# Designs tried in a protein design run: peptides against a protein of PDB entry 5EIB. Part 98

Target 1, 366 residues: chain A of PDB entry 5EIB
Amino acid sequence: VDLEPGTMDSVRSGPFGQIFRPDNFVFGQSGAGNNWAKGHYTEGAELVDSVLDVVRKESESCDCLQGFQLTHSLGGGTGSGMGTLLISKIREEYPDRIMNTFSVMPSPKVSDTVVEPYNATLSVHQLVENTDETYCIDNEALYDICFRTLKLTTPTYGDLNHLVSATMSGVTTCLRFPGQLNADLRKLAVNMVPFPRLHFFMPGFAPLTSRGSQQYRALTVPELTQQMFDSKNMMAACDPRHGRYLTVAAIFRGRMSMKEVDEQMLNVQNKNSSYFVEWIPNNVKTAVCDIPPRGLKMSATFIGNSTAIQELFKRISEQFTAMFRRKAFLHWYTGEGMDEMEFTEAESNMNDLVSEYQQYQDATAD
Target 2, 366 residues: chain A of PDB entry 5EIB as posed
Amino acid sequence: VDLEPGTMDSVRSGPFGQIFRPDNFVFGQSGAGNNWAKGHYTEGAELVDSVLDVVRKESESCDCLQGFQLTHSLGGGTGSGMGTLLISKIREEYPDRIMNTFSVMPSPKVSDTVVEPYNATLSVHQLVENTDETYSIDNEALYDICFRTLKLTTPTYGDLNHLVSATMSGVTTCLRFPGQLNADLRKLAVNMVPFPRLHFFMPGFAPLTSRGSQQYRALTVPELTQQMFDSKNMMAACDPRHGRYLTVAAIFRGRMSMKEVDEQMLNVQNKNSSYFVEWIPNNVKTAVCDIPPRGLKMSATFIGNSTAIQELFKRISEQFTAMFRRKAFLHWYTGEGMDEMEFTEAESNMNDLVSEYQQYQDATAD

## One batch from the design tools (peptide; made by RFdiffusion4, then SolubleMPNN)

Design b2_p14_4_s3 (from b2_p14_4, 7 letters changed)
Fold by OpenDDE base, seed 3:
Structure b2_p14_4_s3 (fold): chain B 366 residues (1-366), chain A 14 residues (1-14)
Amino acid sequence: as target 1 above (366 residues)
Amino acid sequence: LPPGLFITIYDAPP
């Protein structure tokens, strides 16, 4: 779904264009122009009913609808504004289904869009209320992984999207292969979300290897386990050492010993025990799927619910506050029918979320 | 069909 027709033509002409039904391509004529309000109240609102009709039709065709997974950017106008409108409308129509998102967080290191802090803050406000699970994919973290770990001198959007795709494939492994832990979205939510508002995840993928070292790197369970818990491997721009894990899931893929996986997962928990809350018992879940990803012998995907995720929200809040104090660019949003109160409510809710994460970080066992 | 609906919302490149 896009507000611009040109992006849909690229998908149709792409190697996977034939796997989609032509009727499932919904697009507008006018882009959101990186404005959340255009995506949410004007251009996106004109298109949302056509998208919902497709969603209904595909949902009715499901043998067992578990929920919805949306992938969007929070920096743009379409992904942020129309994406959150769509999430709200789907939540209203399917209140008993799981809403899962892969939400790409903006970064000034990757994008020159000045209004991204507004789009992100307004989107986070919607995601707090209307999603059950949100994977935080931070463009800053992706850029840093590409540059530092993958040794790419000039990371491209293609390089970033490759990391996102690998992670999405990893976290959805249990959904695609029956008999695994977290085999459905609801079981994942029950294991990962101890408090309803604290559903923002720090994802990671291993192995991440530079092209120059790929030939020399052994893929072992210890190396995968070490890499996926490394702060430099997180796809959210926060340091897990500055917070505590509420919950963790690890999804291993490939032919490996379950015993070795359990031993390495126990070792990494013991080594990092100070970075876990002590009052949530059995808060680390491990799954193993015998089917490796394409081109790898084995992989591990990490899902962390950490109080360190507040660093991401603080960064956005600081950028938001710096612009909002000056009322910079607000006329582009108010001109689309938004009130300044919607900005203050979104800022307040995000600051409350930060305070909630801090409260649970500081909580001790009774 | 997959057990869930996958919705990808693309932002147009600026």
Scores: peptide ipSAE 0.137, ipTM 0.628, DockQ to the pose 0.073
Fold by OpenDDE base, seed 1:
Parts: C-alpha cells; sequence; structure tokens
Structure b2_p14_4_s3 (fold): chain B 366 residues (1-366), chain A 14 residues (1-14)
C-alpha cells in the first residue's frame, strides 16, 4: 500500500513482485508529502476503504486468523499517517485479533525530513492505544550498526533494509515454523507484554559481522548469545544497561544443541541479572528452530521489552517539543484539518509512556 | 524499508 504510485511499480518490478497478488496492490495518486495529516485525514482516508476491502477478503480466506502485521515508517506521511489510520480501522473491525507492527523510527542521521518528529509523535500516540506488539526499528541504531559493526564507510538504505529484513525474518521464525515457543501472535504477546501499554520491543540480530571478518569467525552458540545481548547490536537506539528488561525472547536458528543454548542463556541472564526486573519470574523465553536463515549456519534473534526504550521516545519528544514550541511547519497539518490539541495530546501520551517505563524500572520486589 | 505499507495476515499453522 502506498499513496504514491511509483512505489508500487518498484515493488512489482523487484525480485519478489510476483509473490504478491496484483489485486493486493493498493495505491493513491497524490502522495502524503511526508505529512502525517495527509496520510491520516485526507489522502489516506480516501484510500483506506480500498485497503480494508483487501484485508477483509484475505482474512476471510484464513482458516484461523491470528492477527495482522503492519510494516511502516513513522517519519513519512504514508507509513505514519495512513499506517496508523489502517491500524485503527483494522482494530475496530477485528478487536479480538492481535495487531503487530514493525515500526521504523526516524533519525536525523538518515533523513533530511524536518517534520519527522511530528509524524513519529502522532504515530506513537496511535500505536500506544491500537497495537498489541510493536517492534521498534530505529534508523539511528541501524546506521550505527552498519558503520561501526559492519564497517560500511557510507551506509545506504539498502544496507539498513538488509538488517531490517534479517530482523523481521528472525522475530517471525516462531510464527512460520511449527512446534516453537511463541508459535502464535497471542502467545508472544502474553509472554512479552506484562502491561498493555508497554508493548514496544527492542529487536536485535546475531551474527553481525563485517565482510572482512566473516571468513575468520566461527559461529558458536556462546558467541551468538553474547552478541545478541550486546547493546551495540540492538536495532533500537537505546542502551539496555540504562534500563531493565521486563521480558526477553531469544530465537535461535540452525543446527545446535538445545542443552548448550539453555546453558548459555542461563549464563547470560546471570551475568546481566542487574539489567532484569526481579519481580517478573521466568521472564526470558528461548526458542530453537533447526532451520537456519539463508546464507548462515546459525543465527540468534533477540526481542527485548526493556525500560531503556524510553530513551528512543525521549529523543523523539525532545525534537518534537523544540519544533512545536515554535509552531514550526504546523500550518501543513492544520491545513489538512488537524487541531493543535492533537499534537499536545500525542506529546502528553508519549511522555506518560516514558513515565510508565521509568516507574517499572524503579520498581522493586517489595 | 521500502516506502509504503506492508500488511501481513497471519493464519494459524495447520
Amino acid sequence: as target 1 above (366 residues)
Amino acid sequence: LPPGLFITIYDAPP
């Protein structure tokens, strides 16, 4: 789905264009112009019913519908504005189904779009209320991984998208292969989300290796486990050491000893015990799939629900507040039918979310 | 990510 027709042509002409049904391509003509309000109230609102018709048709073809997954950016007008409109409408129609998202967070290091903090804040406000699970994919973290870990001199959107695709493939492993822990979206939510609003996950992937080091690195379960818990491998720009894990899931892929995985997972929890909340027992879940990802002998994917994720929201909030205090670019949103109150409500809800994460970070067992 | 929106619908595994 896109408000710009040229994006759909790029997907259709791509190596995977043939895997999608032609009728499942929905596109507009005018675009959102990186404006959340155009995506949510005008251009996106004109297209939303056509998307919902496709969603209904595909949902009716399911024998046992679990839920929905949206992949979108929060910096752009289509991904942010129309994406959150779709989430709201799908939630209204399917209130008993799981809503999962892969939400790409904007970064000034990667994009020159000045209004991204508005689009992101307005989107987070919707995601807090209307999603059950949100994987935070931070463009800043992806850029830093590409530059520092992968040793890419000039990271491209292609390099960032490669990390996103590897992460998405990793976190969806349990959903795609039977007999695993968290084999459905609801079980994942029950294990990962102790409080309804605190459903924003920090994903991570291992192995992350530079092209020059790939030939010399033996992939072992201890190395995967250590790298997966390393703050430098998080796909969200926050340091887990500045917070506490509420819950963790680890998904191992490839031929390995389950005993060795369990031993290494226990060892890493014990070494990092100060970075877990003590009042949630058995808050680390581990799955092992014997099928490796393409081109790797083994991998590990991390899903963390950490109070450190508040650093990501604080960054967005600071950027938002700096612009909003001056009413910079606000006329582009109000001209599409938004009120200034919607900005204040979105800012308030995101600040409340930060405060909730801080409260549970500071909570003791007593 | 490629620009736009992707919606995946999950059915239960058989």
Scores: peptide ipSAE 0.229, ipTM 0.808, DockQ to the pose 0.913
Fold by OpenDDE base, seed 5:
Structure b2_p14_4_s3 (fold): chain B 366 residues (1-366), chain A 14 residues (1-14)
Amino acid sequence: as target 1 above (366 residues)
Amino acid sequence: LPPGLFITIYDAPP
């Protein structure tokens, strides 16, 4: 789905264009112009029914519908505005189904779009209320991984998207292969989300290896386990050491010993015990899939529900507040029918979310 | 990501 036709042509003409059904390409003509309000209330609102018709048709074709997954950027008007509109509309129609998202967070290091803090804040407000599970993929973290870890001098969107794709493939492993831990979206939610509003995850991936060092790096279970818990491997720009894990899932892929995985997972938990809440027993879940990812012998994917995710929301809030206190660019949103109150409500809800994460970070066992 | 939205519908695993 896009509000711009040129994107659909690029996807359709691309190497994977034939994977998608032609009728499942829904696109507008006008674009959102990086404006959440255009995505949510105007241009996106004109297109949303056409998307919902496709969603209904595909849902009716399911033998046992689990839920929905949306992948979007929170910086742009289409991904943020229309994406959150779709989430709301799907939730209204399918209130008993899981709503999962891969939400790409904007970064000033990656995009020059000035209004991204507005789009992100307005989106987070919707995601808090209307999603059950949100994977936070932070462009800041992706850029830092590409530059610092992968040793790419000038990271491209292609490099960032490669990390996103690897992460998405990793976290969805249990959903795609039978007999795995968290084999359905609901089981994942039950294991990962102890409180309804605290459903924002830090994904991570291992191995992350520069091209120059790939030939020298052994892929072992201990190395994967160590890298997976390294803050430098997180796809959200948060340091887990600044917070506490509420819940964790680890997904290993490839031919490896389950015993060795369990031993290494116990070792890493014990080593990092101070970074877990003590009042959630058995809060680390581990899965092993014998099928490796393409081009790797083995991998590990991390899903963390950590109170450190508040660092991401604080960053967005600070940028939002700096603009909103001056009403900078606000007329582009109010001109699409938004009220300034919607901005204040979104800011308030995101700050409340930060406060909730902090509360559970500071909570001790009685 | 390519610009736009991707929606995946999950059916029950076989």
Scores: peptide ipSAE 0.222, ipTM 0.808, DockQ to the pose 0.884
Fold by OpenDDE base, seed 4:
Structure b2_p14_4_s3 (fold): chain B 366 residues (1-366), chain A 14 residues (1-14)
Amino acid sequence: as target 1 above (366 residues)
Amino acid sequence: LPPGLFITIYDAPP
């Protein structure tokens, strides 16, 4: 789905264009112009019914519908505005189904679009209420991984998108291969989300290696485990050491000893015990899939529900507040039918979410 | 990610 036709043509003409049904391409003509309000109330609202008709048709063809996954950017008007409109409408129509998202967080290091903090804050407000599981893919973190870890002098959108695709492939492993832990969306939610609003995940992937070092690195289970828990490998720009893990899932892929995985996972938990809440027993889950990812002998994917995710929301809130205090660019949103009150409500709800994470971070077992 | 929205519908495995 896009509000711009050229994107659909690029996907359709691409190497994977044939995997999509022609009728499942829904596109507009006018675009959202990086404006959440255009995506949510005007241009996106004109297209939403056509998307919902496709969603209904495909849902009716399912033998046992589990839920939905949306992949979107929170910086752009289509991904943020229309994406959150679709989430709201799907949630209303399918309240008993899981809503999962891969939400790409904006960064000034990656994009010069000045209104991205507005689009992100307005989107997070919707995601808090209308999703069950949200993977936070932070462009700040992706850029830093590309630059610092992968040693890319000038990271491109292609480089960032490669990390996103690796992460998405990793976290969906249990859904795609039978006999795994968290084999369905609901089991994942039950294991990962102890409190309904605290459903924002910090993903991570291993191995992350520069092109120059790939040839010399033997991939081992200890190295994967250590790298997976390294703050520098997190796809959200948060330091887990500044918070506490509520829940963790680790997904290993490739031919490895389950015993060795369990030993290394126990060792990393014991070394990092101060960074876990003590009041959630058995809060680390491990899965092993014998099928490696393409081009790797083995990998590990991390899913963390950490109170450190508040650092991401604080960054967005600070950027939002700096512009909103000056009423910068607001006329572009109010001109599409938005009220300034919706900005204040979105800011308030995101600050409440930060406060909730902090409360559970500071909670001790009585 | 390519620009736009991607919706995946999950069915239960058989």
Scores: peptide ipSAE 0.225, ipTM 0.810, DockQ to the pose 0.906; fails the geometry check

Design b2_p14_4_s4 (from b2_p14_4, 7 letters changed)
Fold by OpenDDE base, seed 4:
Structure b2_p14_4_s4 (fold): chain B 366 residues (1-366), chain A 14 residues (1-14)
Amino acid sequence: as target 1 above (366 residues)
Amino acid sequence: LPPGIFITIYDKPK
């Protein structure tokens, strides 16, 4: 789905264009112009029914509908505005189904779009209420990984998108291969989400290796386990050491010893015990899939529900507040039918979420 | 990710 037709042509002409049904391409004629309000109330609202018709048709063809996964950017008007509109409308129609998202957080290091903090804040407000599981893919973290770890002097969107694709492939492993832990969206939610609003995940991927070092690195289970828990391997710009893990899932891929995985996972938990909440027993889950990812012998994917995710929301809130105090660019949103109160409500709800994470971070076992 | 929105619908195997 896009508000711009040119994006659909690029997907159709791409190497995977034929995997999509022609009727499942829904596009507008006019883009959102990086404006959440255009995506949510005007241009996106005109297209939403056509998307919902496709969603209904595909849902009716399911034998046992589990839920939905939406992938979108929170910086752009289409992904943020129309994406959150679609989430809301799908949630209204399918309240008993799981809503999962991959939400790409904007960064001023990656984009010069000034209004991204508005689009992100307005989107987070919707995601808090209307999703069951949200993977936070932070362009800040992706840029830092590309620059610092992968040694790319000028990271491109292609480089960032490669990391996103690897992460998405990793976290969906259990959904794509039978007999795994968290084999359905609901089981994942039950294991990962102890409180309904605290459903924002910090994903991580290992190995992250520069092209020059990749040829010489033996991948081992201990190295994968260590890298997977390293803050430098997190796809959200948060330091897990500044918070506490509520829940963790680790997904190993490739031919490896289950015993060695269990031993290394126990060792990393014991070494990092101060960074886990003490009042959630057995909060680390491990899965092993014998099928490696393409081009790797083995990998590990991390899913963390950590109170450190508040650092991401604080960053967005600070950027939002800096512009909103001056009412900068608000006329572009109000001109599309938004009220300034919606901005204040979105900021308030995001700050409440930060406070809630902090409360559970400071909570002790009774 | 390419610009736009991608929706995946998950079905349980019978």
Scores: peptide ipSAE 0.352, ipTM 0.851, DockQ to the pose 0.906
Fold by OpenDDE base, seed 3:
Structure b2_p14_4_s4 (fold): chain B 366 residues (1-366), chain A 14 residues (1-14)
Amino acid sequence: as target 1 above (366 residues)
Amino acid sequence: LPPGIFITIYDKPK
């Protein structure tokens, strides 16, 4: 789905364009112009019913519908505005189904779009209320991984998207292959989300290896286990050492010993015990899939529900507040029928979310 | 991510 027709042509002509049914391509004629309000109230609102018709048709074809996954960017107008509109509308129609998102967070390091803090804040407000599980993919973290870890001098969107694709493939492994732990979206939510609003995850992926060292790197269970818990491997721009894990899931892929995985997972938890809350027992879940990712012998994907994710929201909030206090660019949003009050509500809800994460970070066992 | 919105519908594994 896109408000711009050119994007759909690029996807259709891409390596995976044939996987999608032709009738499942829904596109507008007018883009959102990086404006959340255009995506949510005007251009996106005109297209939403056509998307919902496709969603209904595909949902009716399911033998047992689990839920939905939406992938979008929070910096642009389409992904943020129309994406959150779709989430809201799907939630209204399917209130008993899981809503999962991969939400790409904007960063000034990657984009010069000045209104991204507005689009992100307005989107987070919707995601807090209307999603069950949100994977935070931070463009800043992706850029830093590409630059620092992968040794790419000038990271491209292609390089960032490769990391996103690897991460998405990792976290969805259990959903795509039978017989795994967290084999459905609801079980994942039950294991990962102890409190309804605290459903924002920091994903991580291992191995992350520079092209020059890839051939010399041994892929072992201990190395994967150590790397997936390393702050440098997180796809969200927060340091897990500045918070506490509420819950963790680890998804290993490839031929490996389950015993070795369990031993290494226990070791890493014990070593990092100070970074876990003590009042959630058995808060780490591990799955192993025998099918490796393409081009790797083995991988590990990390899903962390950490109170450190508040660093991401604080960054967005600070940028938002700096613009909003001056009412900068607001006329572009209000001109699309948006109320200024929605900005204040979105800011408040995001600040409340930060406060909730901080509360549970500071909580001790009674 | 590629520009746009991608929706995946999950059915229960057979």
Scores: peptide ipSAE 0.335, ipTM 0.849, DockQ to the pose 0.923
Fold by OpenDDE base, seed 5:
Structure b2_p14_4_s4 (fold): chain B 366 residues (1-366), chain A 14 residues (1-14)
Amino acid sequence: as target 1 above (366 residues)
Amino acid sequence: LPPGIFITIYDKPK
């Protein structure tokens, strides 16, 4: 789905364009112009019914519908505005189904689009209310991984998207292969989300290795386990050491000993015990899938529900507040029918979310 | 991410 027709042509002409049904391509004629309001209230609103018709048709073809996964960017008007509109409409129609998202957070290091903090804040407000689980993919973290860890001098969107694809493949492993932990979206949510609003995850992937070092790196369970918990491997721009894990899932892929995985997972928890809440027993879940990712012998994917995720929301809030206090660019949104109250409500809800994470970070066992 | 919005619908494994 896109508001720009050229995006659909690019997907169709791509190496995987034929995997999608032609009828499942829904596109507009006018882009959102990086404006959340155009995506949510005008251009996106004109297209939403056509998307919902496709969603209904595909949902009716399911033997047992679990839920939905949306992948979108929070910086752009289409992904942010129309994406959150679709989430809202799907939630209204399917209130008993899981809503999962991969939400890409904007970064000044990657994009100079000035209004991204508005689009992100307005989107986070919707995601807090209308999703059950959200994987936070931060463009800042992806850029830093590409530059510092992968040793890419000038990271491209292609390089960032490769990390996103690896992460998405990792976190969805349990949903795609039988007999795994969190084999359905609801079980994942039950294990990962102790409080309804605190459903924002920091994903991580191992191995992350520069092209020049790949040939010299042994892939072992201890190395994967250590790297998976390293702050430098997080796809969200927050340091887990500045918060506490509420819940964790680790997904190993490849032929390895379950015993060795369990031993290493216990060791890493014990070494990092100060970074876990003490009042949620057995809050780390581990899965092993014998099928490795393409091109690797083994991998590990991390899903963390950490109170450190508040650093990401604080960054967005600071950028939002700096513009909103001056009403900078606000006329582009109000001109599409938005009220300033919607901005204030979105800011307030995101600040409340930050406060909630902080409260649970500071909570002790009774 | 690829440009635009991608929606995946999950059916329960048999």
Scores: peptide ipSAE 0.346, ipTM 0.853, DockQ to the pose 0.943
Fold by OpenDDE base, seed 1:
Structure b2_p14_4_s4 (fold): chain B 366 residues (1-366), chain A 14 residues (1-14)
Amino acid sequence: as target 1 above (366 residues)
Amino acid sequence: LPPGIFITIYDKPK
């Protein structure tokens, strides 16, 4: 789905364009122009019913519908504005189904779009209320991984997208291969989300590989486990050491010993025990899939529900507040029918979310 | 990510 026709042509002409049904491509004639309000109230609102018709048709073809996964960017007007509109409408129609998202967080290191803090803040306000699980993919973290870890002097969107695709493939492994822990979206939510509003996840992946980097050396289970818990491997620009894990899931892929995985997972938890809340017992879940990812013998994917995720929201909030205090660019949103009150409500809800994470970070077992 | 919105619908694992 896109408000710009040209984007759909690029997907159709791409290596995987043929895997999508032609009728499942929905596109507008006028883009959102990086404006959340255009995506949510005007241009996106005109297209939303056409998307919902496709969603209904595909949902009716399911033997047992679990839920929905939406992938979008929070910096642009389409992904942010129309994406959150779609989430709201799908939630309204399917209230008993899981809503999962991969939400790409904007960064000034990656994009020069000045209104990204508005689009992100308005989107997070919707995601807090209307999603069950949100994977936070931070463009800042992706850029830093490419630059510092992968030694790419000039990271490209292609490099960032490679990390995103590897991470998405990792976290969805249990959903795609039967007989594993968290084999459905609801079980994942039950294991990962102790409090309804605190459903924003920090994903991570090991080994970190660039396009064209052949890893000649197979990683061991201990090396994968160590790298997976390393702050440098997180796809959100937060340091887990500045917070506490509420819950963790680890997904190993490849031929390995379950016993060795369990031993290494226990060892890493014990070494990092200060970074876990003590009042949630058995808050680390591990899955192993014998099928490795393409081009790797072994991988590990991390899903963390950490109070450190507040650092991401604080960054966005600070950028938002700096612009909003001056009412910079606000006329582009109010001209589409938004009130200034919607901005203050979104800011307030994000600040409340930060406060909730801080509360549970400071909570003791007593 | 490529620009736009991708929606995946999950059915029960067969």
Scores: peptide ipSAE 0.352, ipTM 0.852, DockQ to the pose 0.905

